# Peptides against a protein of PDB entry 7SFY: the designs that were tried, part 3

Target 1, 41 residues: chain A of PDB entry 7SFY
Amino acid sequence: ELFNLESRVEIEKSLTQMEDVLKALQMKLWEAESKLSFATC

## One batch from the design tools (peptide; aimed at target 1 L25, target 1 (a further copy) R8 M18)

Design b1_p9_4_s4 (made by RFdiffusion4, then SolubleMPNN; from b1_p9_4, 5 letters changed)
Fold by OpenDDE base, seed 2:
Structure b1_p9_4_s4 (fold): chain B 41 residues (1-41), chain C 41 residues (1-41), chain A 9 residues (1-9)
Amino acid sequence: as target 1 above (41 residues)
Amino acid sequence: as target 1 above (41 residues)
Amino acid sequence: SRLQELKAK
């Protein structure tokens, strides 16, 4: 099979997109945890 | 707003799914690069 | 899903 520039660019683009989403979700998780309320009794 | 177990589980599930995809793509990229042919002249 | 589409590449 042939690996060319187009294939590499496509894969790297997908990776970048997923990393962006991961970062966003990680931030949301952190923010949610930061706001977490615990029992006080 | 309320952060509860359901919310956390949902976010963590999404993160896990994305990480799995990232790993798969990274492996594909590595494999593709490993099979890359170079000029021999 | 978009995730599955990406994984399939």
Scores: peptide ipSAE 0.102, ipTM 0.576, DockQ to the pose 0.049
OpenDDE base, seeds 1, 3, 4, 5: peptide ipSAE 0.096, 0.077, 0.102, 0.097; ipTM 0.560, 0.472, 0.576, 0.553

Design b1_p9_5 (made by RFdiffusion4)
Pose (drawn by RFdiffusion4):
Formats: structure tokens, sequence, C-alpha cells
Structure b1_p9_5 (pose): chain A 41 residues (1-41), chain B 38 residues (1-38), chain P 9 residues (1-9)
């Protein structure tokens, strides 16, 4: 039970970490999309 | 992470792909730790 | 003109 809880804790911790990393990635990707979109009309 | 030039967009897009590549392995690692904890 | 600015930079 203890091991299970330690797992679930470290799991959902990095899940939020992955959420934070990707959404900042999605924001910069949007900037690039707008850049190449306007540039190539 | 620059978009001033086409050369920088290229370098920046590859960095974002490398980041996703790291995220995919972290997702799988999470898939397994969880499967092992049920 | 925007593509040319990207190629020049």
Amino acid sequence: as target 1 above (41 residues)
Amino acid sequence: FNLESRVEIEKSLTQMEDVLKALQMKLWEAESKLSFAT
Amino acid sequence: AASEALDAA
C-alpha cells in the first residue's frame, strides 16, 4: 500500500510536470505557426 | 528559441520535437509505474 | 516580403 502510494504520487507529479512542459511548448509552436502562416500568406 | 529567421525557426522546431520525444518516454514511464502499482 | 525578411535574417 505504501509503495503504491509513493508510485501514484511520483506519477501524477510528473504528469503535471509534463502538462507544464507541453503547454509552454504549444504556446511557442503557436507563435511559429503564426509566423510561417503570415509569411507564406 | 528564436523565430527571427528561418534558420532559427528550424533549430527551434527541432528543439520542440526533441522535447516531445522526451515527453513520450516520460509518458510511457508513467504508464508502466502505474500498471505496476495496481 | 515577410519570407524575404526571414531569408535575409

Design b1_p9_5_s1 (made by RFdiffusion4, then SolubleMPNN; from b1_p9_5, 5 letters changed; failed a check: a repeat of another design)
Amino acid sequence: SALEELLKA

Design b1_p9_5_s2 (made by RFdiffusion4, then SolubleMPNN; from b1_p9_5, 6 letters changed)
Fold by OpenDDE base, seed 4:
Structure b1_p9_5_s2 (fold): chain B 41 residues (1-41), chain C 41 residues (1-41), chain A 9 residues (1-9)
Amino acid sequence: as target 1 above (41 residues)
Amino acid sequence: as target 1 above (41 residues)
Amino acid sequence: DLLEQLLKA
């Protein structure tokens, strides 16, 4: 398959989308941990 | 919903999976660009 | 899933 500018652009779009989702998940994790109450002995 | 250790572990697994895919895509992009032959005038 | 679709793009 021929790699060209269009292919590169699409791959970069996909990478960006994944990064956005990653950031969202990281934020969710951080928020959850921030609110997490833990039992101590 | 209750956030606990299990939830955190699952989220971190998802994050890791996404990072792995990101790396794979980055490698694919790099390989494609590495092999790309371009016409010059 | 989403990751699979992204890999195919």
Scores: peptide ipSAE 0.129, ipTM 0.587, DockQ to the pose 0.038
OpenDDE base, seeds 1, 2, 3, 5: peptide ipSAE 0.109, 0.105, 0.111, 0.099; ipTM 0.577, 0.581, 0.482, 0.569

Design b1_p9_5_s3 (made by RFdiffusion4, then SolubleMPNN; from b1_p9_5, 6 letters changed)
Fold by OpenDDE base, seed 3:
Structure b1_p9_5_s3 (fold): chain B 41 residues (1-41), chain C 41 residues (1-41), chain A 9 residues (1-9)
Amino acid sequence: as target 1 above (41 residues)
Amino acid sequence: as target 1 above (41 residues)
Amino acid sequence: DLLEELLKA
């Protein structure tokens, strides 16, 4: 398999992109849970 | 917006999936770099 | 699939 600077940069770019998405999803989950109400009688 | 147990489970599933992909990519990067050789004269 | 695109990119 071929590995050079170009491929390394591309992998690191993808990792950064996924980390950004993960952070966004974690924030959305936190916000959703913050607004969660509980049933009462 | 609607938030319930079903939507929470789906979000957590997506987060877990992305974490698995991130770990796989990090392992691939490490393995690629481990096999990197340097030019010699 | 977003995850697949990120994996192969």
Scores: peptide ipSAE 0.152, ipTM 0.589, DockQ to the pose 0.036
OpenDDE base, seeds 1, 2, 4, 5: peptide ipSAE 0.136, 0.133, 0.139, 0.129; ipTM 0.585, 0.586, 0.584, 0.577

Design b1_p9_5_s4 (made by RFdiffusion4, then SolubleMPNN; from b1_p9_5, 5 letters changed)
Fold by OpenDDE base, seed 1:
Structure b1_p9_5_s4 (fold): chain B 41 residues (1-41), chain C 41 residues (1-41), chain A 9 residues (1-9)
Amino acid sequence: as target 1 above (41 residues)
Amino acid sequence: as target 1 above (41 residues)
Amino acid sequence: SALEELLAK
């Protein structure tokens, strides 16, 4: 396979974007679970 | 917003999928860079 | 999903 600077930059950009989305999803999950309440009546 | 068990399961599934892709991309980047050579002539 | 949206870019 051909690998050059452009290929490396593209992969690193994709990794950064995925890390940002992962962090956002983790935060949303934590926030949602912290607000979760159970009916006890 | 409405949050239930289905919502939590969906987010956790997405997180797992993204982690798998991140790991795959990191491995591909490492492998590509390890094979990178520079012309010195 | 969020993953599908990212991969679709």
Scores: peptide ipSAE 0.090, ipTM 0.582, DockQ to the pose 0.030
OpenDDE base, seeds 2, 3, 4, 5: peptide ipSAE 0.089, 0.081, 0.074, 0.086; ipTM 0.582, 0.575, 0.574, 0.583

Design b1_p9_6 (made by RFdiffusion4)
Pose (drawn by RFdiffusion4):
Structure b1_p9_6 (pose): chain A 41 residues (1-41), chain B 38 residues (1-38), chain P 9 residues (1-9)
Amino acid sequence: as target 1 above (41 residues)
Amino acid sequence: FNLESRVEIEKSLTQMEDVLKALQMKLWEAESKLSFAT
Amino acid sequence: RISELKSLL
């Protein structure tokens, strides 16, 4: 039970971490999309 | 992470692909640690 | 999305 809880803690911790990393990635990606979109009309 | 130039967009897009590549492995690692904890 | 942007480059 203890091991299970340690797992679930470290799991959902990095799940939020991956959430934070991707959404900043999605924001910069949107900037690039707008850049190449406007540039190539 | 620059977008001033086409060269920089290219370098920046590859960095974002490398980042996603790291995210995919982290997702799989989470898939397994969870499967092993049920 | 990134591959599409690279195609535009």

Design b1_p9_6_s3 (made by RFdiffusion4, then SolubleMPNN; from b1_p9_6, 3 letters changed)
Fold by OpenDDE base, seed 1:
Structure b1_p9_6_s3 (fold): chain B 41 residues (1-41), chain C 41 residues (1-41), chain A 9 residues (1-9)
Amino acid sequence: as target 1 above (41 residues)
Amino acid sequence: as target 1 above (41 residues)
Amino acid sequence: SIEKLKSLL
């Protein structure tokens, strides 16, 4: 197997992209749930 | 905007998938770097 | 895919 600088940079870029999306999804879930109202009847 | 049980479950599934991939990439990076040898000359 | 996950935002 070959591991070089290009491979490392590619993995690190993918990690960053995934972390950004993960944080955005977590925030969206939190915001959505914070707005949730429950039935009263 | 509409938030219901289906929306919540979909977001949670996406979060799980992203976390799994993130962990896999982190492990792959660690393994690759652990195998890296440095020049001696 | 990551792009599909991003579309949920």
Scores: peptide ipSAE 0.126, ipTM 0.581, DockQ to the pose 0.050
OpenDDE base, seeds 2, 3, 4, 5: peptide ipSAE 0.124, 0.085, 0.121, 0.114; ipTM 0.585, 0.478, 0.580, 0.576

Design b1_p9_6_s4 (made by RFdiffusion4, then SolubleMPNN; from b1_p9_6, 3 letters changed)
Fold by OpenDDE base, seed 2:
Structure b1_p9_6_s4 (fold): chain B 41 residues (1-41), chain C 41 residues (1-41), chain A 9 residues (1-9)
Amino acid sequence: as target 1 above (41 residues)
Amino acid sequence: as target 1 above (41 residues)
Amino acid sequence: RIQELKDKL
């Protein structure tokens, strides 16, 4: 297998993209938790 | 939209799964970089 | 957690 600068940059871009998705999911979770209502009597 | 404990657990599982994928990609990048040879004269 | 991953990149 050949690894070069182009391949490295592509992998790093993919990692960054996944981190951005993780951040977005964390924000969605935070929003959902903030809106979570508990059963009241 | 309804958010409950089941939904929260599912989102947290997805976040964990993505973190695991990120770690795997980081390891692959490390291995690739370790094998990277530079042009020599 | 995500910041820890970033710090390793």
Scores: peptide ipSAE 0.111, ipTM 0.560, DockQ to the pose 0.133
OpenDDE base, seeds 1, 3, 4, 5: peptide ipSAE 0.107, 0.104, 0.101, 0.109; ipTM 0.562, 0.559, 0.559, 0.561

Design b1_p9_7 (made by RFdiffusion4)
Pose (drawn by RFdiffusion4):
Formats: C-alpha cells, sequence, structure tokens
Structure b1_p9_7 (pose): chain A 41 residues (1-41), chain B 38 residues (1-38), chain P 9 residues (1-9)
C-alpha cells in the first residue's frame, strides 16, 4: 500500500510536470505557426 | 528559441520535437509505474 | 516581402 501510494504520487507529479512542459511548448509552436502562416500567406 | 529567421525557426522546431520525444518516454514510464502499482 | 525578410535575417 505504501509503495503504491509513493508510485501514484511520483506519477501524477510528473504528469503535471509534463502538462506544464507541453503547454509552454504549444504556446511557442503557435507563435511559429502564426509566423510561417503570415509569411507564406 | 528564436523565430526571427528561418534558420532559427528550424533549430527551434527541432528543439520542440526533441522535447516531445522526451515527453513520450516520460509518458510511457508513467504508464508502466502505474500498471505495476495496481 | 515578409518571406524575403525572414530568409534575409
Amino acid sequence: as target 1 above (41 residues)
Amino acid sequence: FNLESRVEIEKSLTQMEDVLKALQMKLWEAESKLSFAT
Amino acid sequence: AATEALEAA
């Protein structure tokens, strides 16, 4: 039970970490999209 | 992470792909830790 | 013009 809880804790911790990493990635990707979109009309 | 030039967009896009590549392994690692904890 | 400026930078 203890091991299970330690797992679930470290799991969902990095899940939110991955959430934070990706959404910042999605924001910069949007900037690039707008850049190449406007540039190539 | 620059978009001033096409050369920088290229370098920046590859960095974002490398980042996703790291995220995919982290997702799989999480898939396994969880499967092993049920 | 925006593409040219992008390639030139």

Design b1_p9_7_s1 (made by RFdiffusion4, then SolubleMPNN; from b1_p9_7, 5 letters changed; failed a check: a repeat of another design)
Amino acid sequence: SALEELLKA

Design b1_p9_7_s2 (made by RFdiffusion4, then SolubleMPNN; from b1_p9_7, 4 letters changed; failed a check: a repeat of another design)
Amino acid sequence: SALEELLAA

Design b1_p9_7_s3 (made by RFdiffusion4, then SolubleMPNN; from b1_p9_7, 3 letters changed)
Fold by OpenDDE base, seed 1:
Structure b1_p9_7_s3 (fold): chain B 41 residues (1-41), chain C 41 residues (1-41), chain A 9 residues (1-9)
Amino acid sequence: as target 1 above (41 residues)
Amino acid sequence: as target 1 above (41 residues)
Amino acid sequence: SALEALLAA
């Protein structure tokens, strides 16, 4: 098995992309929850 | 547009799954880097 | 899902 600079860069790029998506989803959740209205009679 | 409990649960499940994958990738990176050997003459 | 799309890209 071989690990080199290309492998490290590829993994780090994937991590960064996933982190960006996570942040986007967290923001979406926050916005949605902020708009959530409770049932009223 | 509608946001309800099901929507919130679905988003949170996705977030959790992504976080788990992130952690796994971080561990893989750490292990790989720890084994990285520098070129020697 | 968003995760599936990310992994597939």
Scores: peptide ipSAE 0.110, ipTM 0.594, DockQ to the pose 0.029
OpenDDE base, seeds 2, 3, 4, 5: peptide ipSAE 0.110, 0.106, 0.108, 0.106; ipTM 0.595, 0.589, 0.585, 0.601

Design b1_p9_7_s4 (made by RFdiffusion4, then SolubleMPNN; from b1_p9_7, 5 letters changed)
Fold by OpenDDE base, seed 1:
Structure b1_p9_7_s4 (fold): chain B 41 residues (1-41), chain C 41 residues (1-41), chain A 9 residues (1-9)
Amino acid sequence: as target 1 above (41 residues)
Amino acid sequence: as target 1 above (41 residues)
Amino acid sequence: SALEELLRA
């Protein structure tokens, strides 16, 4: 295993992208749930 | 677009998996940086 | 899934 500047940059870039996707998914979940309606008899 | 229980479960499952990967990457970054040594003349 | 796409990148 070899850690260098390039490997650090790669990990940090991946972390940022994953955080962005997480936030997007959280927003979509909230939006979907806010629109959820329940049926009645 | 159709939101139902299955779609919610799918999103929540994905969120959990992404959080786990994020934590793993953060740990790896910390571990790598803690082992980083700097060269001198 | 979104996670799968990130892992493939």
Scores: peptide ipSAE 0.134, ipTM 0.588, DockQ to the pose 0.029
OpenDDE base, seeds 2, 3, 4, 5: peptide ipSAE 0.133, 0.115, 0.127, 0.122; ipTM 0.589, 0.478, 0.577, 0.584; seed 5 fails the geometry check

Design b1_p9_8 (made by RFdiffusion4)
Pose (drawn by RFdiffusion4):
Structure b1_p9_8 (pose): chain A 41 residues (1-41), chain B 38 residues (1-38), chain P 9 residues (1-9)
Amino acid sequence: as target 1 above (41 residues)
Amino acid sequence: FNLESRVEIEKSLTQMEDVLKALQMKLWEAESKLSFAT
Amino acid sequence: TAANESLDS
C-alpha cells in the first residue's frame, strides 16, 4: 500500500510536469504557426 | 527558441520535437509505473 | 513578400 501510494504520487507529479512542459511548447508552436502562416499567406 | 529567421524556426521546431520525444518516453514510464502499482 | 525577405535574411 505504501509503495502504491509513492508510485501514484511520483506519477501524477510528473503528469502535471508534462502538462506544464507541453503547454508552453504549444504556445511557442502557435507563435511559429502564426509566423509561417502570415509569411506564406 | 527564436522565430526571427527561417533558420531559427527550423532549429526551434526541431527542439520542440526533441521535447515531445522526451515527453513520449515520460508518458510511457508513467504508464508502466501505474500498471505495476495496481 | 517583405515578410519572406525578412525571414530569408

Design b1_p9_8_s1 (made by RFdiffusion4, then SolubleMPNN; from b1_p9_8, 7 letters changed)
Fold by OpenDDE base, seed 1:
Structure b1_p9_8_s1 (fold): chain B 41 residues (1-41), chain C 41 residues (1-41), chain A 9 residues (1-9)
Amino acid sequence: as target 1 above (41 residues)
Amino acid sequence: as target 1 above (41 residues)
Amino acid sequence: SEVLEKLNA
């Protein structure tokens, strides 16, 4: 296990990318739930 | 684009998995930063 | 993994 500057940069980059995907998925989830509620009422 | 119950379940499952990975990466980032500060002091 | 596939999209 190497805990150095390079590994930190790699982790930070991965975190940023994952957060972007999470935000996109959260938006899609909200859209799906809103459509389900509308259709089943 | 299909916004239905099945797609919602799929998104929720993916969100959970990504959150678990994010938490793991955050822990590793903290560990890396703590080691860097210790070593460079 | 499914997570990695989404990150590479």
Scores: peptide ipSAE 0.135, ipTM 0.603, DockQ to the pose 0.030
OpenDDE base, seeds 2, 3, 4, 5: peptide ipSAE 0.123, 0.113, 0.131, 0.127; ipTM 0.577, 0.480, 0.576, 0.588

Design b1_p9_8_s2 (made by RFdiffusion4, then SolubleMPNN; from b1_p9_8, 8 letters changed)
Fold by OpenDDE base, seed 2:
Structure b1_p9_8_s2 (fold): chain B 41 residues (1-41), chain C 41 residues (1-41), chain A 9 residues (1-9)
Amino acid sequence: as target 1 above (41 residues)
Amino acid sequence: as target 1 above (41 residues)
Amino acid sequence: DEFLKKLLE
């Protein structure tokens, strides 16, 4: 298998994309938790 | 939209999964970079 | 690991 500059850049782009998705999920979780209501009688 | 304990757990599971994938990609990048060779004359 | 630490701050 070859690894060159183009391959490295592609992997780094994927890492950045996943980082962005993680941040988005963290924000959604925060928002959801802040809106979480509990069943009451 | 409803948010309950089940939904929260699902989101947290997704976050964990993505964290694992990020770690795997970081390791693959490290391995690839360590094996990277440059064209020489 | 430092990458993930910064991400999850």
Scores: peptide ipSAE 0.128, ipTM 0.585, DockQ to the pose 0.028
OpenDDE base, seeds 1, 3, 4, 5: peptide ipSAE 0.124, 0.125, 0.118, 0.123; ipTM 0.585, 0.584, 0.578, 0.583

Design b1_p9_8_s3 (made by RFdiffusion4, then SolubleMPNN; from b1_p9_8, 6 letters changed)
Fold by OpenDDE base, seed 1:
Structure b1_p9_8_s3 (fold): chain B 41 residues (1-41), chain C 41 residues (1-41), chain A 9 residues (1-9)
Amino acid sequence: as target 1 above (41 residues)
Amino acid sequence: as target 1 above (41 residues)
Amino acid sequence: DEVLEKLDA
């Protein structure tokens, strides 16, 4: 298996993309839970 | 759009899965960079 | 851990 600068850049881009998705999901979860809490009290 | 306990659990599971992948990618990046540094010095 | 630490904060 070979690792070079190009491979490193590819991994870093994937990490960035996944971080963005994680942040989006966390926001959705927070918003949803706030709505649920508000509605069911 | 409806949000319930089932939807919350689904999002939490997705977050956990993505975190696992992120950790794996970070480890791969670290290992690869260490090998590159060692080989090119 | 850098990315994960940011997400957990």
Scores: peptide ipSAE 0.188, ipTM 0.616, DockQ to the pose 0.031
OpenDDE base, seeds 2, 3, 4, 5: peptide ipSAE 0.179, 0.177, 0.183, 0.186; ipTM 0.614, 0.534, 0.610, 0.613; seed 4 fails the geometry check

Design b1_p9_8_s4 (made by RFdiffusion4, then SolubleMPNN; from b1_p9_8, 6 letters changed)
Fold by OpenDDE base, seed 5:
Structure b1_p9_8_s4 (fold): chain B 41 residues (1-41), chain C 41 residues (1-41), chain A 9 residues (1-9)
Amino acid sequence: as target 1 above (41 residues)
Amino acid sequence: as target 1 above (41 residues)
Amino acid sequence: SELLEKLLS
């Protein structure tokens, strides 16, 4: 197990990318739910 | 564009899974950095 | 996690 600057930077890049995807999915969810309608009597 | 319960559940499952991965990465980063040592004079 | 391994590779 060798941890250096390259490894740290790579992990941080991956974290950032995943955070971006999470934000996008959260926005998609909000938009979808806000458009959702149900049948009523 | 059709959003139903199945779609919502699937998105939420994906979000949860990604959050789990993020937490794991953050823990790995912390552990790696806390073990990191540098050469000194 | 398979996803975790892919991101770190």
Scores: peptide ipSAE 0.108, ipTM 0.570, DockQ to the pose 0.040
OpenDDE base, seeds 1, 2, 3, 4: peptide ipSAE 0.096, 0.100, 0.096, 0.093; ipTM 0.561, 0.570, 0.558, 0.562

## One batch from the design tools (peptide; aimed at target 1 L25, target 1 (a further copy) I11 L22)

Design b1_p10_1 (made by RFdiffusion4)
Pose (drawn by RFdiffusion4):
Structure b1_p10_1 (pose): chain A 41 residues (1-41), chain B 38 residues (1-38), chain P 10 residues (1-10)
Amino acid sequence: as target 1 above (41 residues)
Amino acid sequence: FNLESRVEIEKSLTQMEDVLKALQMKLWEAESKLSFAT
Amino acid sequence: SAALAAALAS
């Protein structure tokens, strides 16, 4: 039970970490989309 | 992470792909740790 | 391309 809880803790911790990393990635990606979109009309 | 130039967009897009590549492995690692904890 | 191929074959 203890091991299970340690797992679930370290799991969902990095799940939020992955959430934070991807959404900042999605924001810069949107900037690039707008850049190439406007540039190639 | 620059978008001033086409060269920088290219370098920046590859960095984002490398980041996603790291995320895919972290996701799989999480899939397994969880499967092993049920 | 097909017309060129036919001409070359003829």

Design b1_p10_1_s1 (made by RFdiffusion4, then SolubleMPNN; from b1_p10_1, 10 letters changed)
Fold by OpenDDE base, seed 1:
Structure b1_p10_1_s1 (fold): chain B 41 residues (1-41), chain C 41 residues (1-41), chain A 10 residues (1-10)
Amino acid sequence: as target 1 above (41 residues)
Amino acid sequence: as target 1 above (41 residues)
Amino acid sequence: EEEEEQRRLE
């Protein structure tokens, strides 16, 4: 595959989006774990 | 939303998958940047 | 495929 500036920018945007989703999921997981602990204690 | 062990396991699996994809994209980005630098120098 | 997975998780 040929790589140029356009391809790099595209990948960087995708990486940023994936990181944001990952952080959101981590927050949801934390909330879920908190609720689970509360409900089962 | 109700949260239980099943939901937690599901989210944890999704998180792991997202992390693996993120790492793969980071590696592709590194390779692309290396190729771009070589081609433009 | 990565983009489709991301949309599914959102």
Scores: peptide ipSAE 0.159, ipTM 0.611, DockQ to the pose 0.000
OpenDDE base, seeds 2, 3, 4, 5: peptide ipSAE 0.155, 0.149, 0.156, 0.150; ipTM 0.598, 0.595, 0.607, 0.594

Design b1_p10_1_s2 (made by RFdiffusion4, then SolubleMPNN; from b1_p10_1, 9 letters changed)
Fold by OpenDDE base, seed 2:
Structure b1_p10_1_s2 (fold): chain B 41 residues (1-41), chain C 41 residues (1-41), chain A 10 residues (1-10)
Amino acid sequence: as target 1 above (41 residues)
Amino acid sequence: as target 1 above (41 residues)
Amino acid sequence: SLEEQLRRQQ
């Protein structure tokens, strides 16, 4: 592998994007758990 | 949307998988930053 | 951040 400035920046961007998705999924998890008792299935 | 036990479990699994990938990328980030000064590009 | 929290778990 070649590690340089470009690769570092790309990894940091990927980490940020994944963090955003994780936060979105955490919200969906909260929604799922809050609505679980109201679901018919 | 339909929120039930199955959807909750699926979201939790996805979160766990993403956490694992994030950790792997954090390691790669460390590698990139530690090798940056040795790279020719 | 979440990344920082995950780093602490390593």
Scores: peptide ipSAE 0.173, ipTM 0.610, DockQ to the pose 0.000
OpenDDE base, seeds 1, 3, 4, 5: peptide ipSAE 0.169, 0.139, 0.148, 0.171; ipTM 0.601, 0.574, 0.585, 0.594

Design b1_p10_1_s3 (made by RFdiffusion4, then SolubleMPNN; from b1_p10_1, 8 letters changed)
Fold by OpenDDE base, seed 4:
Structure b1_p10_1_s3 (fold): chain B 41 residues (1-41), chain C 41 residues (1-41), chain A 10 residues (1-10)
Amino acid sequence: as target 1 above (41 residues)
Amino acid sequence: as target 1 above (41 residues)
Amino acid sequence: DEELRRRLQQ
C-alpha cells in the first residue's frame, strides 16, 4: 500500500461524511425524543 | 411517525454503527500516516 | 453515504 496525499484526502473525506451522518442521526434522535408524549393519569 | 422504544433502539444502533466506522476510519488514517515515509537528502 | 445523510437531514 502507498499512502500519499490523495489517499489521505480520501480517508478524511470519508471521515467527514461519517461525522455528518452521525450528527444527522443524533439530531433525528433528539427530535424524535422531544416529540415523544407519554400518557399520564 | 410514531416514536417508540423500537424506533429509539434502532436509531441508537445506527449511531453506534456509525461511531464504530468513524473510529475504524480514524485508526486507518493514523496507521497510514504512521507508516508513511518521506525521502530526505 | 450521501443519500443516507440527505435523508437523515430531511
Scores: peptide ipSAE 0.206, ipTM 0.608, DockQ to the pose 0.000
OpenDDE base, seeds 1, 2, 3, 5: peptide ipSAE 0.193, 0.189, 0.204, 0.199; ipTM 0.597, 0.601, 0.613, 0.601

Design b1_p10_1_s4 (made by RFdiffusion4, then SolubleMPNN; from b1_p10_1, 9 letters changed)
Fold by OpenDDE base, seed 3:
Structure b1_p10_1_s4 (fold): chain B 41 residues (1-41), chain C 41 residues (1-41), chain A 10 residues (1-10)
Amino acid sequence: as target 1 above (41 residues)
Amino acid sequence: as target 1 above (41 residues)
Amino acid sequence: DSELERLREE
């Protein structure tokens, strides 16, 4: 496959989507952990 | 669903997997861009 | 891993 402007844009859009999911999951993990009433390892 | 040790481990494994893919895609993007012989926007 | 695989193929 050709690496050109369209291909680069597609990769960058995929990376942005993954980063958005990463941030969402990290936030959910943080919120869940912050609500725990007992210490966990 | 219960948020417990098993649930946290599952989330962290998913995050690690996504981070690995992110790094791989970023490296591939960098390598492809570094090999281009003409300037692109 | 279906979504991650899809993203890898884009």
Scores: peptide ipSAE 0.187, ipTM 0.585, DockQ to the pose 0.000
OpenDDE base, seeds 1, 2, 4, 5: peptide ipSAE 0.151, 0.143, 0.163, 0.175; ipTM 0.597, 0.608, 0.581, 0.599; seed 5 fails the geometry check

Design b1_p10_2 (made by RFdiffusion4; failed a check: the pose's geometry)
Pose (drawn by RFdiffusion4):
Structure b1_p10_2 (pose): chain A 41 residues (1-41), chain B 38 residues (1-38), chain P 10 residues (1-10)
Amino acid sequence: as target 1 above (41 residues)
Amino acid sequence: FNLESRVEIEKSLTQMEDVLKALQMKLWEAESKLSFAT
Amino acid sequence: SLLEKLDSLK
């Protein structure tokens, strides 16, 4: 039970980490999209 | 992470791909740790 | 090429 809880804790911790990493990534991808979109009309 | 030039967009896009590549492995690692904890 | 690369990341 203890091991299970340690797992679930470290799991959902990195899940939110991955959420944070990607959404910043999605924001910069949007900037590039707008850049190449306007540039190539 | 620059978009001033086409050269920088290219370098920046590849960095984002490398980042996603790291994310995919982290997702799989999480899939396994969880499967092993049920 | 940049547009193709950009679409691949979506």

Design b1_p10_2_s1 (made by RFdiffusion4, then SolubleMPNN; from b1_p10_2 with L3V D7N; failed a check: the pose's geometry)
Amino acid sequence: SLVEKLNSLK

Design b1_p10_2_s2 (made by RFdiffusion4, then SolubleMPNN; from b1_p10_2, 3 letters changed; failed a check: the pose's geometry)
Amino acid sequence: SLVEKLNKLK

Design b1_p10_2_s3 (made by RFdiffusion4, then SolubleMPNN; from b1_p10_2 with D7N S8K; failed a check: the pose's geometry)
Amino acid sequence: SLLEKLNKLK

Design b1_p10_2_s4 (made by RFdiffusion4, then SolubleMPNN; from b1_p10_2, 4 letters changed; failed a check: the pose's geometry)
Amino acid sequence: DLMEKLEKLK

Design b1_p10_3_s1 (made by RFdiffusion4, then SolubleMPNN; its pose is not in this set)
Fold by OpenDDE base, seed 2:
Structure b1_p10_3_s1 (fold): chain B 41 residues (1-41), chain C 41 residues (1-41), chain A 10 residues (1-10)
Amino acid sequence: as target 1 above (41 residues)
Amino acid sequence: as target 1 above (41 residues)
Amino acid sequence: EEEERQRELE
């Protein structure tokens, strides 16, 4: 299989996207936790 | 929509999984880069 | 595909 600079750039882009998703999910989690109701109803 | 402790735990688990995938991909990228040939053929 | 996944997660 061929790995070249073009492939490396694409992989790095994908990693960056995953990092962005992680950050977004962490923010959403924080927001959800902030709204978490301890009431059962 | 209902967000409870169970949901929070599941989200945190998913985040951890994504972190693990990121680390694995970074390792693979490093390995690929180490093998990268600058020869055109 | 990855962009779609990202949009679905956000």
Scores: peptide ipSAE 0.124, ipTM 0.594, DockQ to the pose 0.000
OpenDDE base, seeds 1, 3, 4, 5: peptide ipSAE 0.122, 0.121, 0.119, 0.123; ipTM 0.606, 0.606, 0.594, 0.594

